# Designs tried in a protein design run: peptides against a protein of PDB entry 2FGR. Part 272

Target 1, 331 residues: chain A of PDB entry 2FGR
Amino acid sequence: SSVTLFGIVDTNVAYVNKDAAGDSRYGLGTSGASTSRLGLRGTEDLGGGLKAGFWLEGEIFGDDGNASGFNFKRRSTVSLSGNFGEVRLGRDLVPTSQKLTSYDLFSATGIGPFMGFRNWAAGQGADDNGIRANNLISYYTPNFGGFNAGFGYAFDEKQTIGTADSVGRYIGGYVAYDNGPLSASLGLAQQKTAVGGLATDRDEITLGASYNFGVAKLSGLLQQTKFKRDIGGDIKTNSYMLGASAPVGGVGEVKLQYALYDQKAIDSKAHQITLGYVHNLSKRTALYGNLAFLKNKDASTLGLQAKGVYAGGVQAGESQTGVQVGIRHAF

## One batch from the design tools (peptide; made by RFdiffusion4, then SolubleMPNN)

Design b2_p27_5_s1 (from b2_p27_5, 20 letters changed)
Fold by OpenDDE base, seed 4:
Structure b2_p27_5_s1 (fold): chain B 331 residues (1-331), chain A 27 residues (1-27)
Amino acid sequence: as target 1 above (331 residues)
Amino acid sequence: MTIENPPREFLEALYEEAKKVVEEERK
């Protein structure tokens, strides 16, 4: 058997020009280019093409040295893999988020990422952003001529919130085509949660595609999230993303990404545009900078996610500018 | 590349892709 220790320490200086009070925030933040993490993983060859694996991964907060503690909430799985694909048991990315976040050029972290995978309805479940689940069983197929799929089910274990039962139950999956420069995927998921102590279904549909032209990559996402409440109207959000990345000067990468969040329940839109630059000093160390603009219209209160500095909302209809400059180191 | 990729493998792949582009621009 092999055991590998791995991680990323990503720390930045961050600034946002507005918080919920209209004041600026600045300081030392984390995870601006990649989520900071510490993990252990290993594989055992069982013979006949069968392998056992484990993966334990937690988030690192370099600004305070994990003052709130350390856990393996990013991933804590045991797996079997072989010619049949891979089965995973334990907390992980749900199959839909694992595949569809891969089209986000900002790696689902910092001030620039696609924010569609979100709790849009003040859901009371711990994972109502649709990213991860507890008690998860996942299956991933091999690639068959480009075609691949993933499926998952998470047990609710009779968790209740208010009058809502089955909280935390997840069912979902994706189908994809990955061949050469082209990637395309369709994901569907349903998660049971609660809003205001009442049963609510979080339905999600996501389309993603990317194409690598060699000199540049284009990527796009289309998503609908709907919180179906037993009492009250549905809370529906349509999210759109288009991004491009290109190498610069040999060891640099420039990224530009636009997103639109059409929040139907409040008839309000938010526009996000982010410019990012990464400079690779080595295979393991990079400098980076992000510049993001978020424009809220009408009743929209979205904020940029400057982790460790400010990740809250802003006043309705206000715009926010964010900057991150940092170091990413992998080991 | 996905956020679930091992950090080292992810960064190595990015670095190798960046090098290829530089070599193509120098030609």
Scores: peptide ipSAE 0.027, ipTM 0.423, DockQ to the pose 0.020; fails the geometry check
Fold by OpenDDE base, seed 3:
Structure b2_p27_5_s1 (fold): chain B 331 residues (1-331), chain A 27 residues (1-27)
Amino acid sequence: as target 1 above (331 residues)
Amino acid sequence: MTIENPPREFLEALYEEAKKVVEEERK
C-alpha cells in the first residue's frame, strides 16, 4: 500500500487591460500554467491484478491562502482497477473533459486555455461548464493497441432548480486512439441543468486530435455545445482550437494556440490567441509567461480567465489583452 | 489584491525580475 502527498503551487502576477467597466485589472493571481492543488492519493494491491485506489485533491489559492476554505472538489474518488480497466466513484472530471482537455496545450488553466468547456447559457447548475460532476461513477477501459474509452454517469439525486427536477445528471463518454505520436478522441455528453428556472439539457460533442512530430506538437479541438431549452430556443456554441508547441533549448517550451468561439444564440464570435513560454528551472520548478489576446465581436462579452485577478467578462464587442508571469512548483 | 499600477510599470518590473532569475541561474 502507498500513500502519496502531492501538489502544485502556481502563483503569478497578472494583468488584463479591460474588465466589465473598461478598466484594467492587475495583481497576484493563481494557476497560470497549472492549477494549484493539494492532494492525497494511494493504491492497495488486493492480489490477482486487482487494486484499490483513492484520490483526494483540492485547489490551492496562493494569493489569499485559501481564504474561502479548502475542499476536495477537484477530485474525491475511490476506485478499483485491474485488467478490466478502472471504475471510479466520487466527484471527478467527467470522462469527456478528462480526455478532451488533454488536447489543450494550456492544460485548461490560465489565460490561454481552450474555453469551450463553459457555461454558455447562464445555466444554474454547479458544474454547467461540463468539466466535473458530483455523484459520478466513471469507467475507463485499458488501452488495447491504442484504442481506449471512458464512460460516466452522475446522479442528480432529485436536485431541483425552479421546475427542473434532474439538475446535475450527467451521461457521457469518449472513444480514443492513443498510439505513439498520435492521439485522437471523440466525446459525447449530456448534462441536465436549469436556465431561468426551466429544465435545460447541455449537450456536448467534442473531437480532439494531436500529433507529436518530436520537434513540435500540433493539437486541435472541434466542439459543439447546446443548451436545449424548452422555451426560448437552443443556445449553441461552436468552438474551434488549433495549437502548436515546441521545445526550446532543452529547458523551455513555447506554445501558440488559437481558438474561435462562434456563439450562435447571439450571432457573435470571439477570437483568442495565446502565446506561452515555460522555462524549467528544475524537474519540479518552472517560470512561465502567457500573453493572450481575446477579440470579441458584436454581442460577445468573453473575458480571459486571469484567476485571482479578473475572470469576468468585458463589454460587448470589446477586446481584452492579458499577461501572466509566474512560478510553478510541484511537490 | 489588485494594484493600480500602469501596465508599463508592471511589465518593466516583470522584465527586471525575469533578468535577475536568468542571471542567478547562470551562476
Scores: peptide ipSAE 0.013, ipTM 0.354, DockQ to the pose 0.012; fails the geometry check
Fold by OpenDDE base, seed 2:
Structure b2_p27_5_s1 (fold): chain B 331 residues (1-331), chain A 27 residues (1-27)
Amino acid sequence: as target 1 above (331 residues)
Amino acid sequence: MTIENPPREFLEALYEEAKKVVEEERK
């Protein structure tokens, strides 16, 4: 058996020009290029190609030293793996987010990422952003000539909110083709939650694709999220993303990503553009900078996710500019 | 899991919405 301690500490100076009151926010933030984390993982060879595994991973907040505590909410799984693939038990990324966030050139973190995996409807469930689930069973296939898939089911354990039952139940999966420079995936998920104390289904469909041209990579996402409510109508968001990245010299990477969030329930759009640069000082240490612009139209109130500084919304129809400059260190 | 709309209908809807967005942003 082997046990590996691993982690990332990513801390930045961040600025956003507007909060919900229209005031600027600035300070020391966390997780600008990669989510800061501490983890333990290990495997045991059981013979015959079968392995047992564990993975425990929690988020680190370098700005406050985890003042609210430490937990393994990023991942807490036990697994069996072999020629059949991998079965995981425990809290983890749901299969849909695990695969489809891989097309986000900003690694689903900081002020630049695709924000489609969101609680669009003030859902009252703990994970109504569609990223992770408690009580999750997941299965991942091997890669067969490029084809691969993942499936998951999370138990609700009779969790109730208001009149809603089965809160936290998740069912979803993806199919993908990963071969050489090409990756493409389709993900489908449904999660049961509550909005206003009433039963609501969160339906999500996501398409992702990327192609690595060697000199540059292109990536895209198309997503629809629907919170299906019995009363008040559906809360539907169509999200689109297109990004490009390219190596700069031998040690740098530049990223540009655009996203559009068409929020149908409020007939309002938001546009996000992010420019990022990463400079590798070593294999383990990098400097980075992100510049993001978020334009809300009409009733849209979206805000950039400057974790540790400000991650709330802005006033309706207001634009927000964000900057992060930081250090990422892996251990 | 009941998917109300097959992947094709969803893709078509996304495509039509994307066209509308491009047309609206050009106005």
Scores: peptide ipSAE 0.000, ipTM 0.301, DockQ to the pose 0.011
Fold by OpenDDE base, seed 5:
Structure b2_p27_5_s1 (fold): chain B 331 residues (1-331), chain A 27 residues (1-27)
Amino acid sequence: as target 1 above (331 residues)
Amino acid sequence: MTIENPPREFLEALYEEAKKVVEEERK
């Protein structure tokens, strides 16, 4: 059996020109290129091609030294793996987010990522962004000639909010084709939650694809999220993303990504464009810079996620500019 | 442990919504 300690410390100086009051925010932020984390993982060979595994991972906040504490909310799994694939038990990325966020060139982190995996409806569940779940059982197939899939179910454990009695239940999965330069996936998920104390289904469909041309990579996402409320009608958001990345000088990477969030319930769109650069000082250490622009139209109030500095919304119809410059170190 | 299958209605709704998303990008 082996136990590996691993982590990332990613800390940045961040700036956003507008908060909810229209004021600028700046300071030391976290997780601009990769989410800062501390983890333990290990495997045991059980023989016959069967392996047991564990994974414990929590977020690190370098700006305040985890003043609010440390937990394993990123992942806390035990697993069995073999020729049949992998079964995981415990809190983790749900299969849909695990696969479909892989097409985000900003790795679902910092001010540049695709923000479609979101609680669009003031859902009262803890994980109504569709990213992770408690009480999760997941299964991942092997890759068969490029084809692979993942499935998950999370128990609600009779969690109630208002009249909703199955809050936190998740069912979902993806099918994918990953072969050489090509990746393509379809993900489907439903999560039970509550909005205003009433039972609500969070339905999600996501399509993703990428192609690596060697000199550049293209990536795209199409997503619909629908909060189906018992009363008040559906809250639907269509999210779109297109991104490109290219290596620069053997030690750098440039990224450009555009996203559109069509928020149907408020008949309002938001446009996000982000330019990023990563400079690898070593295999473990990088400098990075991100420049993001978010244009809200009409009633849209979306904000860039400058974690540790400002991650809230802005005034309706306002634009926000964000900058992050930081250091990422992996150990 | 019976994994509750997503209701047929949910799967059908997702399929129809997927078609709409793809069709909207082609216009």
Scores: peptide ipSAE 0.000, ipTM 0.256, DockQ to the pose 0.015

Design b2_p27_5_s2 (from b2_p27_5, 19 letters changed)
Fold by OpenDDE base, seed 5:
Structure b2_p27_5_s2 (fold): chain B 331 residues (1-331), chain A 27 residues (1-27)
Amino acid sequence: as target 1 above (331 residues)
Amino acid sequence: MTLENPPREFLQALFEEAQKVVLKEFN
């Protein structure tokens, strides 16, 4: 068996021109290009094409040295893999997020990512953003002529919030076609949660596609998230994303991504546009810069996610500009 | 462990919503 220690330290200087009070925020932030992490992983060959694996990964906060502690909340899995694919047990990305976030050119990180995977309804569950789940069993198929799929189920373990008795239950999966320059996927998920102490279903559907033209890559996402509440009506958000990336001079990458968040419950839209550049100093070290603009309309209060500096909302109808300049190092 | 099959109603609702999203983008 082998054990590999791995990680990323990504730290940046970040600025946003508005917080909830209308004031600017700036300082040292984390995870602008990739989420900073520390992990352990390994595999054991069991013979006959069967392998056991483990993966333990936690987030690192370089700006404060993990003042709030360290955990393995990013991933804590044991797995079996072989010709049948892979089965995972433990906290992980749910299959839908694992696949569909791959179309985000900003890797679901920093101020530029697609923000559709979100708790849109003040859900009281721990993972109501639809990204990860506790008590998760996942299965991933091999790739068969481009076709692949993933499925997951998370146990609620009788977790209750108010009158809701199945909080944390997840069921979901995706089907995908990945062949050469083309990737396309459809994901469906339901998570049981609570809003205002009442049982709520978080339903999610996501369509993603990308094509690599060699000189540039195009990527897109279409998502609907619906919190179905027993009382008060549904909270629905339609999210759209279109992005392009291109290599620059063999050592760099430029990214441009647009997203629209149509928040139906408040009849309000938000527009996000982000320009990013990554400069590879080596295979392990990069400099990066992100410039993001978020325009909220009407009652929308969305904020850019400058982790470690400011990740809250803004005043209704206000626009926010964000900048990150940082170093990413992988080991 | 009975994996509770997503209720038929949920799958149908997701399908209907998917169709609406796709149709809105092409319309």
Scores: peptide ipSAE 0.006, ipTM 0.340, DockQ to the pose 0.015
Fold by OpenDDE base, seed 4:
Structure b2_p27_5_s2 (fold): chain B 331 residues (1-331), chain A 27 residues (1-27)
Amino acid sequence: as target 1 above (331 residues)
Amino acid sequence: MTLENPPREFLQALFEEAQKVVLKEFN
């Protein structure tokens, strides 16, 4: 059996021009290019093509040295893998987010990422953003000529909030085609939660695709999230993303991504545009800069996620500009 | 998994909305 210690320390100086009061925020933030993490993983060959594995991973907050503590909430799994694929037991990315966030050119972190995987309805469940789940069983197929799939189920364990009795239950999966320059995926998920103490279903459908042209990569996402409430009507958001990336000078990468969030329940849209640049100093160390602009229209109050500096909303209809400049180191 | 809308109808609606957005940004 081998055990590998691994991690990323990503720390930046960040600025946003508006918070909820209309004031600027600035300081030292984390996870601008990649989520900072510390992890342990290992595998054991059991013979006959069967392997056991474990994965323990937690987030690192370099700005305060993890003052709130350290945990393995990013991933805490044991697995069996072989010719049949992989079965995982434990907290992890749900299959839908694991696959569909891979089309986000900003790695689902910092001020530039696609923000569609969100709690749009003040859901009271811990993971109502649709990213991870507790008590999760996941299965991932091998790749069959490009075709692959993942499925997951999370037990609610009779968790209740108000009158909701199945909070935390997840069922979901994706089908994908990954071959050469092309990737395409369809994901479907339902999560049981509560809103205002009432049972609510969070339904999610996501379509993603990317194509690598060699000189540039294009990526796109189409998503609908619907919180189906027993009382008060549904809260529906349609989210769209289109991004491009290209290598620059052999050691750099430029990224441009646009996203639109059509928040149907408040009849309001938000537009996000992000420009990013990564400069590789080595295989393990990079400098990066991100510039993001978020325009809220009408009743929209979305904010950029400058982790460690400001990740809250803004006033309705206000625009926000964000900047991150940082260092990423992987070990 | 019961989605209220069949996946096909949902996908079609998403494509139609996406087309409207793309057309509005490029006109």
Scores: peptide ipSAE 0.006, ipTM 0.359, DockQ to the pose 0.011; fails the geometry check
Fold by OpenDDE base, seed 2:
Structure b2_p27_5_s2 (fold): chain B 331 residues (1-331), chain A 27 residues (1-27)
Amino acid sequence: as target 1 above (331 residues)
Amino acid sequence: MTLENPPREFLQALFEEAQKVVLKEFN
């Protein structure tokens, strides 16, 4: 058996020009290029190609030293793996988010990422952003000539909110083709939740694709999220992303990503453009900078996610500019 | 569904079909 301690400390100086009151926010933020984390993982060879594994990972908040405590809410799994693939038990990324966020050039982190994996409807479930789930069983296939898949089910354990039962139940999965420079995936998921104390289904479909041309990488996402409510109508968002990245001078990477969030329930759009640069000082240490612009139209109130500084919304129809400059260190 | 549909309509119909499959399979 082996046990590995690992982590990332990513801390930045961040600025956003508007909060919900129209005021600027600035300070020391976390997780601008990669989510800061501390983890333990290990494997045991059981023979015959079968392995047992564990993975415990929690988020680190370098700005306040985890003042609210430390937990393993990023991942807390035990697994069996072999020629059949991998089965995981425990809180983790749901299969859909695990695969489809891989097309986000900002790795679902900081002010630049695709924000489609979101609680669009003020859902009252703990994980209504569709990223992780409690009580999760997951299965991941091996890669067979490029083809691979993942499936998951999370138990609701009879959790209730208001009149809603089965809150927290997840079912979903993806199919993918990963071969050389090409990656493409389709993900489908449904979660049971509550909105206003009433039963609501969160349905999600996501398409992702990327191609690495060597000199540059292109990546795209198409997503629909729909909170199906019995009263008040559906809350539907169509999200689109297109990004490009390129290596710079063998030690750097530049990223440019655009996203559109078409929020149908409020007939309002938001546009996000992010420019990022990472400079590798070593294999383990990097400097980075992100510049993001978010344009809300009409009733849209989206805000950039400057974790540790400001991650709330803005006034309807307002634009927000965000900057992060930081250090990432992996160990 | 055919590729003859405009990209927006094609995408919308793809989403609707996929949602129907999800609903049928999972509920």
Scores: peptide ipSAE 0.006, ipTM 0.342, DockQ to the pose 0.013
Fold by OpenDDE base, seed 1:
Structure b2_p27_5_s2 (fold): chain B 331 residues (1-331), chain A 27 residues (1-27)
Amino acid sequence: as target 1 above (331 residues)
Amino acid sequence: MTLENPPREFLQALFEEAQKVVLKEFN
């Protein structure tokens, strides 16, 4: 059996012009182009086309040296794979996020990513952003003629919050077509959680598509997240994303992405536009810069996610500008 | 035979159904 150590250290200088008090924040942040991580993985050939695998991955916070500790909360799976596909047991990206975040040109990190995979309703579950789940069983099909799918179920293990008795239960999956320059996917998920101590269903529908024109790539997402509450009405957010990327001079990549978050419960929209550039110094090391603008309307208080510097909200109706300049190193 | 390309009709149908579902939920 082989064990591979792998990782990414991504650290940046970041600036945002407004926090919740209207003050600027700046400093050293993490994970501006890719999430910093440390992982171990390996596979064992069991013969007959069957393989066992393991994957352990945690986030690295280079700014403070993981002062809050290190864990494998990014992924901690054991798997079997073969001609039938792959079965995974353990904490992981849920199938919906695993597939649908692939259309985010900013790799679901930094100040530029699609922020639709979010806890929109002050859900009290640990993973109410719909990205990962504990106690997860996942199955991924092979690719057959471009078609592929993934399904997952996470056990709640009778976790309770307030009167909610099934917190953390997840069921979801996606269907996709990946062939040549085209990718398209539909994801559906439901997660049980609590809001205000009351049982709430987080329902999510996401449509994604991308096309690689060779000289540029276009990508889009359409998502609805609905926290269905028995009392107080649903908290619904419709999120839209459109992005383009293009290689530059064989050593760089430019990215432009726009997102709209229509927060129905507060009848308020937020607009995000991000320009990013990655310059590859080598196959493993890159410099990058991100410039993001977030405009909140009405009661919207969204903030850019400058991890390690400031990831909180802003005052209602305020705009925020963010900048990240950093180094990404993969090993 | 791995269909290298799904029939255009199938993709179109999937797209149309996906659109219907999405439009129904977004309205």
Scores: peptide ipSAE 0.006, ipTM 0.372, DockQ to the pose 0.016

